Peptides against a protein of PDB entry 5LHZ. Designs and how they scored, part 87

Target 1, 78 residues: chain A of PDB entry 5LHZ
Amino acid sequence: QLLKSVFVKNVGWATQLTSGAVWVQFNDGSQLVVQAGVSSISYTSPNGQTTRYGENEKLPDYIKQKLQCLSSILLMFS

## One batch from the design tools (peptide; made by RFdiffusion4, then SolubleMPNN)

Design b2_p25_7_s2 (from b2_p25_7, 12 letters changed)
Fold by OpenDDE base, seed 2:
Order: C-alpha cells, then sequence, then structure tokens
Structure b2_p25_7_s2 (fold): chain B 78 residues (1-78), chain A 25 residues (1-25)
C-alpha cells in the first residue's frame, strides 16, 4: 500500500510503498520501481512493457537518466 | 519504529540506485 507520495515538477509522481519500494510514475507514461532487498529494478515503458535489470547490467541511457532523477527525488523523502 | 524502518528502506533504495548508476558506467 501507499505510504507517501510527492509531486515532482517536470517529472511526475514518486511514491514510497510500505513494502520498502519506491514507485515513480513519469510524465511520459513510464514507471520505475526500486525496492529494498531486491537485487533488480523494474522499468515499465509507456506501452506497458516491463523489463527488469540487474545491478551489473549495462543500462540504456534513458534508464540511467531516470535513475539519476530518482536519486535526486529520494533525497526529498527524508 | 515503523517510521525508522521506512527511512532505512529509503536509504537502502538510494544506495541501490547509486550502485546501479556506478556499475553501469
Amino acid sequence: as target 1 above (78 residues)
Amino acid sequence: SAAAQQQQQLQQVLQKVQSFLESSK
């Protein structure tokens, strides 16, 4: 379930879940889910296709950009 | 407490994101 949601200008919505995950809904319709205790991250494209990435994988640049954005957002939750 | 645990979870997520970014360089 949802714990805390924040609106991020020019990005979208970021939500902390009670599961230990952070869920970002980007304005372009894509989504990221990163969860404590899980070694992979989940990306859902605007068309609904979901891909999981492991820590040692080379990421597409657009994923790296979204993760960089998420890094900044996470500091807003503290 | 629950609040402390949730904050800890956020820190873990942050560390994970940063680890992903570093390992993808």
Scores: peptide ipSAE 0.678, ipTM 0.909, DockQ to the pose 0.868
Fold by OpenDDE base, seed 1:
Formats: sequence, C-alpha cells, structure tokens
Structure b2_p25_7_s2 (fold): chain B 78 residues (1-78), chain A 25 residues (1-25)
Amino acid sequence: as target 1 above (78 residues)
Amino acid sequence: SAAAQQQQQLQQVLQKVQSFLESSK
C-alpha cells in the first residue's frame, strides 16, 4: 500500500509504502527499494534485472550515486 | 501513533542508506 508519492525533479518518483519501504523509480528506468527492518537493499536495472546488496559490501558506483540521491530525497520526506 | 511509526521508519531508512554509503567508501 502506498502512503505518499512525490515527484522529484531530475530524479523520478519516490514513494513511501506502509511496509516501511521507500521505493524510488528513477527516470532512467531503474528502481531502488530500501525497507526499514531489512538489512539488504534492492536495485532493479532498466532491463528488469534485480540485485540485492548487503549492508557491508562494496557497491557499484551507479548504486552509490542512487543511494546518495535517495539520502537527499529522504530529507524532503521528513 | 501510525504517523509516528511511519516517520520512525523513514528515519530508519535514512540511517540504513547512510550506513550503506559509509560502508562502501
């Protein structure tokens, strides 16, 4: 269930779910899901491939960039 | 309250994101 969806200029859409997750749909067609209480994050590439990343692993640069973007977005939600 | 819980969950997500970024430096 969706709680709130926000359009973010030059990024895409960011949505908070009742599950405690934040779901970002980026303009490039990729998606990122980060959920409270879950130790991993989920990234879906534009071609639909999904990869989960753990909290202590080295991330690809494109993932770090999107997480940095998400960090900025989350400050808007507060 | 439900609103307070949702806000706390947002903070948890923020903390998680920041942790991921720090651990990937």
Scores: peptide ipSAE 0.677, ipTM 0.909, DockQ to the pose 0.845
Fold by OpenDDE base, seed 3:
Structure b2_p25_7_s2 (fold): chain B 78 residues (1-78), chain A 25 residues (1-25)
Amino acid sequence: as target 1 above (78 residues)
Amino acid sequence: SAAAQQQQQLQQVLQKVQSFLESSK
């Protein structure tokens, strides 16, 4: 179930779910899901392939960039 | 309340994202 959504110009949509997750749909077709209480994050590439990353893993730069974007977006939910 | 829980979960997501970014440096 969806709680609230934020549109970010030139980035995409971020949605808070009642489950405690935040779901980001980027304009490039990729997606991020970050869930409260879950130790990993989920990235889905534009072709639909999903990869889960743990907290202590070295992340690809494009993932770090999207996480930084998400961090900024989360402040808009406050 | 549900509203309080949702806000807490939002903060937890923010903290998680920040932890991932710090751990990836």
Scores: peptide ipSAE 0.677, ipTM 0.909, DockQ to the pose 0.831
Fold by OpenDDE base, seed 5:
Structure b2_p25_7_s2 (fold): chain B 78 residues (1-78), chain A 25 residues (1-25)
Amino acid sequence: as target 1 above (78 residues)
Amino acid sequence: SAAAQQQQQLQQVLQKVQSFLESSK
């Protein structure tokens, strides 16, 4: 299921899955999953609660920050 | 190839992330 995992300094781990998803495990214990072909993104808080966000939905600032981080990671991957 | 497809999927994820960020501004 895991394809490639990369340690990202001051962030955590970023993993590409064979499913086409990218899974980030942040140092704060939260997680973010974005998958090709799926219109929503998944955020899991440190307590394990998962929330899905749709495109055009207003995102909490902390989610935007993590997405911006993920964007940078993805540019690094490519 | 699998590698090419997976790279393409990474690009799709990137585009999605950027779309989310832009739409949430």
Scores: peptide ipSAE 0.678, ipTM 0.909, DockQ to the pose 0.821

Design b2_p25_7_s3 (from b2_p25_7, 12 letters changed)
Fold by OpenDDE base, seed 5:
Structure b2_p25_7_s3 (fold): chain B 78 residues (1-78), chain A 25 residues (1-25)
Amino acid sequence: as target 1 above (78 residues)
Amino acid sequence: SAAEQQQQQLQAVLAKVQSFLESSK
């Protein structure tokens, strides 16, 4: 259910899905999925473990860094 | 249009990401 994928140098791949979600596959093997209308974000570590984080939850620093990266990507495409 | 809807979704995702970052400080 893929609409559009873009390669981002030194980051990985960012894909917009038909659901409206954005799916990022980072070079380190981790993944991030963010979708409006869903109260949580999904992070998958390089070893395949998936964790969901709520909107009011304090995030690990490495998650914040990846979200900041995603923010920069989205700003560039807006 | 479909293109407009896609762009609206991207903006909504951006807003969510920024909200998460602010809420996590």
Scores: peptide ipSAE 0.678, ipTM 0.908, DockQ to the pose 0.906
Fold by OpenDDE base, seed 2:
Structure b2_p25_7_s3 (fold): chain B 78 residues (1-78), chain A 25 residues (1-25)
Amino acid sequence: as target 1 above (78 residues)
Amino acid sequence: SAAEQQQQQLQAVLAKVQSFLESSK
């Protein structure tokens, strides 16, 4: 269930879910889902392929860029 | 309250994202 959705110019939409997760839909068609209490993050590529990344593994640069973007968005939610 | 808990969840997500970024350097 959706709680709050925020439109972010040149990025996409960021939504807080009742589960506590944050769901970002990027303009390029990719998606991120991050939730506290879960040891991984979920990335879905524009073609629909989903990959989960653990807390201590090296991330692709494009994932790091999107996480950095999400960090900035989350600061806006505060 | 529900609002307080939702804000706590947001802060926890932020902390997780920052942890991922730091650990991936």
Scores: peptide ipSAE 0.678, ipTM 0.908, DockQ to the pose 0.914
Fold by OpenDDE base, seed 1:
Structure b2_p25_7_s3 (fold): chain B 78 residues (1-78), chain A 25 residues (1-25)
Amino acid sequence: as target 1 above (78 residues)
Amino acid sequence: SAAEQQQQQLQAVLAKVQSFLESSK
């Protein structure tokens, strides 16, 4: 279900899935999954704990930083 | 095309990410 995986220097790996989701595996061991049409985003901490965040939820700073990083990556893909 | 569809999906993901960031301010 992987379309393409790209290595991003100083970040990790970013993968587009056939589902339309983008999956980022960060160097710190955390992961982020975002998909259009799904009302939440998924964050997995380095210890394997997964949390979903809703569209209007206040996000922890570390999540904001990951999303900002993902935004920058996606701008490079487009 | 398939390539166009995948690019559209990337744009949709970008829009979602930006929306989350804006809504969290």
Scores: peptide ipSAE 0.678, ipTM 0.908, DockQ to the pose 0.944
Fold by OpenDDE base, seed 4:
Structure b2_p25_7_s3 (fold): chain B 78 residues (1-78), chain A 25 residues (1-25)
Amino acid sequence: as target 1 above (78 residues)
Amino acid sequence: SAAEQQQQQLQAVLAKVQSFLESSK
């Protein structure tokens, strides 16, 4: 279930779920889901393909960019 | 409280994201 959603200009929507996960829907159609206590993060590409990345895995640059964006959002979230 | 718990979850998510970024360098 959705708890709170925030619109971020030129980025998309960031939503906190009741589970504690954060769900970001980017303007390009991609999505990120991150939740503490889970060993992986979930990325969904614009075409709907979902990939999970582990904690010590080397990430593609575009994933790092979106995670950095999420980090910035979270800092301004609270 | 529920609000405090949700705030803690946000901080935990932030820490996780930052950890992923650091580990991927």
Scores: peptide ipSAE 0.678, ipTM 0.908, DockQ to the pose 0.890

Design b2_p25_7_s4 (from b2_p25_7, 11 letters changed)
Fold by OpenDDE base, seed 2:
Structure b2_p25_7_s4 (fold): chain B 78 residues (1-78), chain A 25 residues (1-25)
Amino acid sequence: as target 1 above (78 residues)
Amino acid sequence: SEEEQRQQQLQQVLQKVQSFLEKSK
């Protein structure tokens, strides 16, 4: 279930779920899901392919950029 | 409370994101 959705200018939508996850839908069509208590993060490319990344894994630069964006967005939920 | 739990979860997500960014360097 959705708790709160925030529109982020020039980024897309960020949503907090009751599961403890934050779900970001980027304007480029990609998606990012980060959930408390889960050791990996989920990225879905615009073509619908989903990849999970572990905490100690080297991330592609475009993933790091989206995570940095998410870090800033999280303050909007406080 | 549910509200407290949700706020804690947000903080945990933030910490996780920060950890991923740091460990990916």
Scores: peptide ipSAE 0.667, ipTM 0.904, DockQ to the pose 0.863
Fold by OpenDDE base, seed 4:
Structure b2_p25_7_s4 (fold): chain B 78 residues (1-78), chain A 25 residues (1-25)
Amino acid sequence: as target 1 above (78 residues)
Amino acid sequence: SEEEQRQQQLQQVLQKVQSFLEKSK
């Protein structure tokens, strides 16, 4: 269930879920889900493949870029 | 309040994202 969805120009949509998770739908068709208290983050590529990354795992650069983008979005939410 | 809880959750997500970025280095 969705709480609030925010359109972010040149990025996509960022949504806070009732679970507390934040779900970002990027313009390139990829998705990112992050929730505190869960040991991993979820990334879905444009082709629909989902990968979970652990908190101590080396991240691909494109994942880092999207997380950095999410960080900026969260600062705008506050 | 519900709004305070929502903001706290957002802050927790932010902290998690920042932690992932730092630990990935």
Scores: peptide ipSAE 0.665, ipTM 0.903, DockQ to the pose 0.935
Fold by OpenDDE base, seed 5:
Structure b2_p25_7_s4 (fold): chain B 78 residues (1-78), chain A 25 residues (1-25)
Amino acid sequence: as target 1 above (78 residues)
Amino acid sequence: SEEEQRQQQLQQVLQKVQSFLEKSK
């Protein structure tokens, strides 16, 4: 269930869910889901493949970039 | 309140994202 969605220019859409998750739909077709209380993050590539990453593992650079972007996006919900 | 809960959850998400970025270095 959706709580709030914001459009982020040159990035995509970011949505806060009632579950406590933040769901970002990037313009490149990829998606990122981060949820409080869950130890991993979920990335879905444009082709629909989903990968979960743990907190202590090395992330691909493109994932790091999107997480950095998400940090900035979260300020839009405050 | 629900609003307070939502804000707390956002802060938790932010902290998690920052943790992932730092630990991935």
Scores: peptide ipSAE 0.667, ipTM 0.904, DockQ to the pose 0.860
Fold by OpenDDE base, seed 3:
Structure b2_p25_7_s4 (fold): chain B 78 residues (1-78), chain A 25 residues (1-25)
Amino acid sequence: as target 1 above (78 residues)
Amino acid sequence: SEEEQRQQQLQQVLQKVQSFLEKSK
């Protein structure tokens, strides 16, 4: 379930879940889920394909960009 | 408290994101 949702201009929506995860819905139709206690992150492309990335693998540039964006968004929840 | 837990979880998420970015270099 949802705890708090924040609208981010030119990005989309970011939501904190009761599970401890943060769920971002980007304007391009993609989604990102990052959860404490889980060793991977989840990215869903606009076409609905979901990919999990491990903490030690090289990330595509577009994923790194999303994560960098998420870092800045997290400050909005504090 | 619930609020304390929420904030702690946010910090953990932030740490994870930063770790992913650093290790992806």
Scores: peptide ipSAE 0.666, ipTM 0.904, DockQ to the pose 0.889

Design b2_p25_8_s1 (from b2_p25_8, 12 letters changed)
Fold by OpenDDE base, seed 3:
Structure b2_p25_8_s1 (fold): chain B 78 residues (1-78), chain A 25 residues (1-25)
Amino acid sequence: as target 1 above (78 residues)
Amino acid sequence: SSQVQQQLQAVLQKVQRFLENSDSL
């Protein structure tokens, strides 16, 4: 279930779910899901391919950029 | 709720850990 959805200019939509997960839908069609208590993060490319990344692996630059964007959004919520 | 706020903070901390760890590799 959706708890709160926020429109972010030049980024897309960021939604907090009742589960505590944060779901970002980027303007480029990609998606990012992050939830505490889960060992990985989930990225879905515009073509629908989903990849999970662990905490101790090197991330592609485009993933890091999206995570940094998410971090900035979350900081605005605090 | 406070629980929801705590989860949001935990997500933030997780994202920051992922970024910091990746930068070290």
Scores: peptide ipSAE 0.722, ipTM 0.921, DockQ to the pose 0.909
Fold by OpenDDE base, seed 5:
Structure b2_p25_8_s1 (fold): chain B 78 residues (1-78), chain A 25 residues (1-25)
Amino acid sequence: as target 1 above (78 residues)
Amino acid sequence: SSQVQQQLQAVLQKVQRFLENSDSL
């Protein structure tokens, strides 16, 4: 369930869910879901393929870039 | 609310951990 949605210029939409998760829908069609208390993050590519990444693995650069973007968004939410 | 803000901070901290850990590899 949606709690708050924010349009982010040149990024897409960022939504906080009632679960506490943050869901970002990027302009390139990809998606990122991050929730505290869950051991992984979820990335969905534009073609709909979903990959989960753990805290101690090397992330693809494009994932790191999106996480850095999310970090900035979270500061915007506050 | 405080709870909402706490959840956002927790997510932020998680994101930072993922980035820091990945950068170390």
Scores: peptide ipSAE 0.723, ipTM 0.922, DockQ to the pose 0.898
Fold by OpenDDE base, seed 4:
Structure b2_p25_8_s1 (fold): chain B 78 residues (1-78), chain A 25 residues (1-25)
Amino acid sequence: as target 1 above (78 residues)
Amino acid sequence: SSQVQQQLQAVLQKVQRFLENSDSL
C-alpha cells in the first residue's frame, strides 16, 4: 500500500509504502527498495533482474550512486 | 505521523550504513 509518491526531477519517482519501505523507480528503468527492518536492500535492473545486497558487502558503484541519490530523496520526504 | 517519520529516518540510517560499510571494503 502506498502512502506518498513524489516525482523527483531527473531521477524518477519515489514512493513511501505503509510497510515503511521506500520504493524508487529511476528514469533508467531500474528500481530500489529499502526497508529498515530488513537486512538487505533490493535492486532491480532495467532488464527486470532483482538482486539483494547485504549491509556488509562491497556494492557496485552504480548501486552506491543510487543509494546516495536515495539519501537525498529522503530529505525531500521529510 | 511520527511513526512514518521514524520509519523514514530508519531507512535513511540504513542507507548510510550500507554506504559506509561498502566504502570500508
Scores: peptide ipSAE 0.723, ipTM 0.921, DockQ to the pose 0.901
Fold by OpenDDE base, seed 2:
Parts: C-alpha cells; structure tokens; sequence
Structure b2_p25_8_s1 (fold): chain B 78 residues (1-78), chain A 25 residues (1-25)
C-alpha cells in the first residue's frame, strides 16, 4: 500500500510504501525500489528488465546517479 | 509518525552505504 507520493520536478514520482520501502518512478521510465532490512536494491530499466544490486557491489554509473538523486529526495521527505 | 521517519532514515543510510561501498571498489 502507498503512504505518500510526491512529485519531484525533473525527476518523477517518489512514493513511500507501508512496508517502509521507497519507490521512485523516474521520468525516463526507469524505477528504483529501496527498503531497509533487505540486502539488495531493485532497479527496473525502461524496457522493464529488473536487476537487483548488493551492498558490496560496484554499481553502474547511472545507478549511482539515481541513488544520489534518491538521497536528496529522502532528505526532502524527512 | 516516528516509525515512518525511522524507516526513511534507514533507507537513506542504506543508500549511502551502497554508494560509499561502490566508490571504494
């Protein structure tokens, strides 16, 4: 279930779920889901392919950029 | 609520860990 959805200019939509997860829907059609207590993060590309990344893994630059964006969004939520 | 805020903070910390760990590799 959805708790709160916020429109983020030049980014897309950020939603907090009742599970505690944060779900970002980017304007480019990609998606990112991050939840505490889970060992990985979930990224869905615009073509619908979902990939999970671990905490001790070298991330693609575009993933790092979106995670940095998410950090800024989370500070906005708080 | 406090619980909601705690979860947001935990997510933020997780994201930061992912970035820091990735940068160290």
Amino acid sequence: as target 1 above (78 residues)
Amino acid sequence: SSQVQQQLQAVLQKVQRFLENSDSL
Scores: peptide ipSAE 0.723, ipTM 0.922, DockQ to the pose 0.895

Design b2_p25_8_s2 (from b2_p25_8, 12 letters changed)
Fold by OpenDDE base, seed 1:
Structure b2_p25_8_s2 (fold): chain B 78 residues (1-78), chain A 25 residues (1-25)
Amino acid sequence: as target 1 above (78 residues)
Amino acid sequence: SSEVKKQLEEVLKKVQGFLEKSDSL
C-alpha cells in the first residue's frame, strides 16, 4: 500500500510504500524501486523491460543518474 | 512513525552504498 506520494518537479513521482520500498516514476517513463531489506534495486525502462542490479555491480550511467536523483528525493522526504 | 523513518533511512543508505560501490568499480 501507499504511504506517501510526492510530485517532484522535473523528475516525476516518488512514492513510499508500506513494504519499505520507494518507487520513483520518472518523466521519461522509466521506474526505479529500492526496498529496505532487499539487496538489489529494480529498474524498468520506458519500454517496460525490468532489470535488477546488485550492490556490487557497475551500474550504467543512466541508472547512476537516477539513483543520484533518488538520493536527493529521499533527503526531501526527511 | 519510527518504523517508517527507519525504512526510509535504510533505503537512503542503500542508494548511497550503490552509488559509492559502483563508482569504485
Scores: peptide ipSAE 0.654, ipTM 0.896, DockQ to the pose 0.867
Fold by OpenDDE base, seed 5:
Structure b2_p25_8_s2 (fold): chain B 78 residues (1-78), chain A 25 residues (1-25)
Amino acid sequence: as target 1 above (78 residues)
Amino acid sequence: SSEVKKQLEEVLKKVQGFLEKSDSL
C-alpha cells in the first residue's frame, strides 16, 4: 500500500510504502526499490528487466547516480 | 509517525552504505 507520493522536478516520483520501502520511478522509465530490513536493492530498467544488487558488489555507474539522487530525495522527506 | 520516520532513516543509511561500499571496490 502507498503511504505518500512526492513529485520531484526533473527526476520523477518517489513513493513511501507501508512496508517500509521507498519506490522511485525515474523519468527515463527505470525504477528503484529500497526497503528497510532487506539487504539488497532492486533496479528495474526501462525495458522491464529487474536486477537485485547486494551490499558487497560493485555497482554500475548509472545505478550509483540514481542512488545518489535517491539520497537527496530522502533528505527532502526528512 | 515515529516508525515511519525510523524507516526512512534506515533506507537512507542503506543507500549511503551501498554507495560507500561500491566506491571502495
Scores: peptide ipSAE 0.653, ipTM 0.896, DockQ to the pose 0.849
Fold by OpenDDE base, seed 4:
Structure b2_p25_8_s2 (fold): chain B 78 residues (1-78), chain A 25 residues (1-25)
Amino acid sequence: as target 1 above (78 residues)
Amino acid sequence: SSEVKKQLEEVLKKVQGFLEKSDSL
C-alpha cells in the first residue's frame, strides 16, 4: 500500500508503495510505475492504455523524458 | 526503514539502467 505521496510542481504526484514500487501520476494523465524486483516498467497513457517496456528495449522519447523526470523525483524521496 | 531505502535505490538504478540502455540502442 501507500508509504509516501509527494506533490511535484509541474509534474504531478509521486507515490512510493510498500511493494517497492514508485508510482507517478503525471499532470497529462499518464502514469508510470517502476518496481523493485520487476524487470520491466509500466506506462499508462492518458487514454488508459498500458504498455510494459523491458530493459533491453529502445524507448519512445516521451517515455525517456518521463523516466528522466522520475529519476529527478526519486531524489525527493531520498 | 533500510529496506524501503534499498528498494528506492533499486528503483533509481533500474530507471538509470533503462535510460542508459535505451540510449545505446
Scores: peptide ipSAE 0.654, ipTM 0.896, DockQ to the pose 0.847
Fold by OpenDDE base, seed 3:
Structure b2_p25_8_s2 (fold): chain B 78 residues (1-78), chain A 25 residues (1-25)
Amino acid sequence: as target 1 above (78 residues)
Amino acid sequence: SSEVKKQLEEVLKKVQGFLEKSDSL
């Protein structure tokens, strides 16, 4: 279930879920899910392919950029 | 609620941790 959805200009939508996850739907069609209590993050490309990344993996630059964006969004609510 | 806030803070810390670790690799 959705708790709150926030529109972010030139980024997309960020939604907090009752599960403890934050779900970002980017304007490029990709998605990112980060959930409290889960050690990996989930990225879905615009074509629907989903990849999970662990905390000790070297991340692709485009993933890092999206995570940085998410970090900035979350900091706005702190 | 306090639980919702704690969950959000945990997500933030996780994201920041991922970024910091990845930058070190």
Scores: peptide ipSAE 0.654, ipTM 0.896, DockQ to the pose 0.856

Design b2_p25_8_s3 (from b2_p25_8, 14 letters changed)
Fold by OpenDDE base, seed 3:
Structure b2_p25_8_s3 (fold): chain B 78 residues (1-78), chain A 25 residues (1-25)
Amino acid sequence: as target 1 above (78 residues)
Amino acid sequence: SSAVQQALQEVLKKVQSFLEKSDSL
């Protein structure tokens, strides 16, 4: 279930779920899911391929950029 | 609710941790 959805100009949509997850749907067709209580994060490319990343691995720059964007969005939710 | 707020805070901390640790590698 959806708790709150926010339109972010020039980014896309960010949604908080009752599961404790935050789901970002970017304008480029990619998606990012970060879930409370889960040690990894999930990135889905525009072609639908999903990759999970752990906390202690080097992230691709494009992932870091999207995570930074998410961080900024989360501050807006609170 | 407090549970919703706590989950949001946890997600924020997780994202920040991922970024900080990745930047150190």
Scores: peptide ipSAE 0.670, ipTM 0.905, DockQ to the pose 0.844
Fold by OpenDDE base, seed 2:
Parts: structure tokens; C-alpha cells; sequence
Structure b2_p25_8_s3 (fold): chain B 78 residues (1-78), chain A 25 residues (1-25)
């Protein structure tokens, strides 16, 4: 279930879920889910393909960029 | 809510950890 959804200009929508997850829906159609208590993050490309990344693996640059964006969003939420 | 804020902080720390560790690889 949704707790709060925030529109972020030039980014998309960021939603906090009751599960403890934050779900970002980017304008390019991709999605990112990061959840407390889960060791991996989930990225869904615009074509619907989902990839999970662990904390100790090298990330694609575009994933890093989206995570950096998410970091900024989270600071806005606080 | 304190619980909600705590969850946000945990997510933030996770994101930052992912970025830092990835940069070190």
C-alpha cells in the first residue's frame, strides 16, 4: 500500500510504501525499488525487464545516476 | 511518524552504500 507519493519535476514520481520500500517511477518509463531489510535493489527498464543488483556488485552508470537521483529525493522526503 | 522516518533513513543509507561500494569496484 502507498503511504505518500511525491511528484518530482524532471524526474517522475517517488512513492513510499507501507512495506518500507521506496518506489521511483522515472519519466523515461523505468522504475527503481529500494526496500529496507532487503539486500538488493530492483531496477525495471522501460521495456519491463527487471534486474536485481546486490550491494557488492558493480553497477551500470545509468543505475548509479538513478540511485544518486533517488538519494536526493530521499533527502527531500526527510 | 518516527517509524516512517526511520524506514526512509534506512533506504537512504542503503542507497548511499550501494553507490560507495560500486565506486570502489
Amino acid sequence: as target 1 above (78 residues)
Amino acid sequence: SSAVQQALQEVLKKVQSFLEKSDSL
Scores: peptide ipSAE 0.671, ipTM 0.905, DockQ to the pose 0.914
Fold by OpenDDE base, seed 4:
Structure b2_p25_8_s3 (fold): chain B 78 residues (1-78), chain A 25 residues (1-25)
Amino acid sequence: as target 1 above (78 residues)
Amino acid sequence: SSAVQQALQEVLKKVQSFLEKSDSL
C-alpha cells in the first residue's frame, strides 16, 4: 500500500510504502527498493532483472549512484 | 517519533550503511 509519493525532477518517482519500504522508480526504467528491517536492498534493471544486494558486498557504481540519489530524495520526504 | 518517520530514518540509515561499507571494500 502506498503512503506517500513524490515526483523528483530528472530522477523519477519515490514512494513510501506502509510496509516501511521506499520504492524509487527511476526515469531510466530501473527501480530500487529499500525496506526497513530487511538486510538487503533490491534493484531492478530496466529489462526487469531484479538483484538483491547485501550490506557487506561490493556494489556496482551505478547502484551506489542510485543509493546516493535516494539519500538525497529521503531528505525531501522529511 | 512516529512510526512513519522512524521507518524513513531506518531506510536512510541503511542506505548510508550500504554506501559506507561498499566504499570500504
Scores: peptide ipSAE 0.671, ipTM 0.905, DockQ to the pose 0.806
Fold by OpenDDE base, seed 5:
Structure b2_p25_8_s3 (fold): chain B 78 residues (1-78), chain A 25 residues (1-25)
Amino acid sequence: as target 1 above (78 residues)
Amino acid sequence: SSAVQQALQEVLKKVQSFLEKSDSL
């Protein structure tokens, strides 16, 4: 279930879920899901393919950029 | 609620950890 959705200029939509997850839908059609208590993050490409990354994996640059963006969004929510 | 705010803080810490560890690889 949804708790709160926020429109972020030049980024897309960021939604907090009752599960403790944050779900970001980017303007390029990709998505990120990061959840408290879960050791991996989920990325869905614009073509709909989903990949999970662990904390000790090397991330593609485009994933790092999106995570940095998410970090900035979360700091605004605090 | 405090639970909601705590969850946000945990997500933030997780994201920062992922970025820091990936940068070291």
Scores: peptide ipSAE 0.670, ipTM 0.904, DockQ to the pose 0.887

Design b2_p25_8_s4 (from b2_p25_8, 12 letters changed)
Fold by OpenDDE base, seed 5:
Structure b2_p25_8_s4 (fold): chain B 78 residues (1-78), chain A 25 residues (1-25)
Amino acid sequence: as target 1 above (78 residues)
Amino acid sequence: SAQVQAQLEAVLQKVQSFLESSDSL
């Protein structure tokens, strides 16, 4: 269930869920889900393929860029 | 609420940890 959805210019939509997760839907069609208490993050590519990344794992550059973007968004909400 | 804000901060900390860990590899 959704708590709040925020439109972010030139990025997409960021939504906070009752589960404790943040769900980002990027303009390029990709998605990120990060949840408190869960040791992995979920990335869905524009073609619908989902990959989970664990802690201490080497991330693709495009994933790092999207996580950095999410970090910036969350800092604005705090 | 305080709980909602705490969860948001926890997500931020997780994201930052993932980035720092990946950069060290």
Scores: peptide ipSAE 0.668, ipTM 0.904, DockQ to the pose 0.871
Fold by OpenDDE base, seed 3:
Structure b2_p25_8_s4 (fold): chain B 78 residues (1-78), chain A 25 residues (1-25)
Amino acid sequence: as target 1 above (78 residues)
Amino acid sequence: SAQVQAQLEAVLQKVQSFLESSDSL
């Protein structure tokens, strides 16, 4: 279930779910899902391929950039 | 609610932790 969806200029949509997850749909068609209480994060590429990343893992630069963007968005939610 | 806000803060902390860990590798 959706709690709140926010349009972010030049980024896409960010949605907070009742599950404790935040779901970002980027303009390039990719997606990120980060959920409290889950030890991994989920990235979905524009072609629909999903990859999960664990803690203490070296991340691709493009993933780091999207996570940094998400961090900024979350600060706006608060 | 307090629970909703706590969930948001937990997600933020997780994201920041992932970034910091990745930067150290």
Scores: peptide ipSAE 0.668, ipTM 0.905, DockQ to the pose 0.850
Fold by OpenDDE base, seed 1:
Order: sequence, then structure tokens, then C-alpha cells
Structure b2_p25_8_s4 (fold): chain B 78 residues (1-78), chain A 25 residues (1-25)
Amino acid sequence: as target 1 above (78 residues)
Amino acid sequence: SAQVQAQLEAVLQKVQSFLESSDSL
């Protein structure tokens, strides 16, 4: 269930779920899900393929860019 | 609420941890 959804100009939508997860739907069709207490993050590409990344692995540049974007969004919520 | 804000903060910390760890590799 949705707790709060925020429209972010030139980025997409960021939604906090009742589960504690933050779900970002980017304008390019990709998605990112990050949740406290879960050791991995979930990325879904525009074609619908989902990949999970662990805490100590090298991330693709496009993932790092989206995580940095998410970081900026979360700072807006604080 | 405080609980909601705590969850957001935890997510932020996780994201930052992922980025820092990746940068070290």
C-alpha cells in the first residue's frame, strides 16, 4: 500500500510504501526499490527485467546515477 | 510521523552505503 507519493520534476515519481520501502518510477520507464532491513536493492529496467544488487558489489554507472538521484529525493523528504 | 521519518532515514543511509561501497571497488 502507498503511504505517500511525490512527483519529482524531470525524474518521475517517488513513493513510500507502508512496508517501509521507497519505490521510484523513473521517466525512462525504469524502477528502483530500496527498503530498510533488506540487504539488497531492486532495479527494474524499462523492458521489465529485474536485478538485485547487494551492499558490497560494484554497481553499474547507470545504477549509481539513479541511486544518487534517489539520495537527492530522500533529502527533500527530510 | 517519527516512524515514517525513521524509515526514510534508514533508506537514505542504505543508499549512501551502497554508493560508498561501490566507489571503493
Scores: peptide ipSAE 0.670, ipTM 0.905, DockQ to the pose 0.894
Fold by OpenDDE base, seed 2:
Structure b2_p25_8_s4 (fold): chain B 78 residues (1-78), chain A 25 residues (1-25)
Amino acid sequence: as target 1 above (78 residues)
Amino acid sequence: SAQVQAQLEAVLQKVQSFLESSDSL
């Protein structure tokens, strides 16, 4: 279930779920889901393929960029 | 609520941890 959805200019939509997860739908069609208490984050490419990344692995640059974007969004939410 | 805010902060901490860990590799 959705708690709150925010439109972020030139990024997409950021949604906080009742589960505690944050779900970002980027303009390029990709998606990112991050939730406390879960040891991985999930990235879904525009073609629908989902990849999970663990806490201690090297991330692709494009994933790091999206996470940095999410970090900025979260800081603005608080 | 306080719980919702705490969860948001926890997500932020997780994101920052992932970025920091990745940068160290």
Scores: peptide ipSAE 0.667, ipTM 0.905, DockQ to the pose 0.889

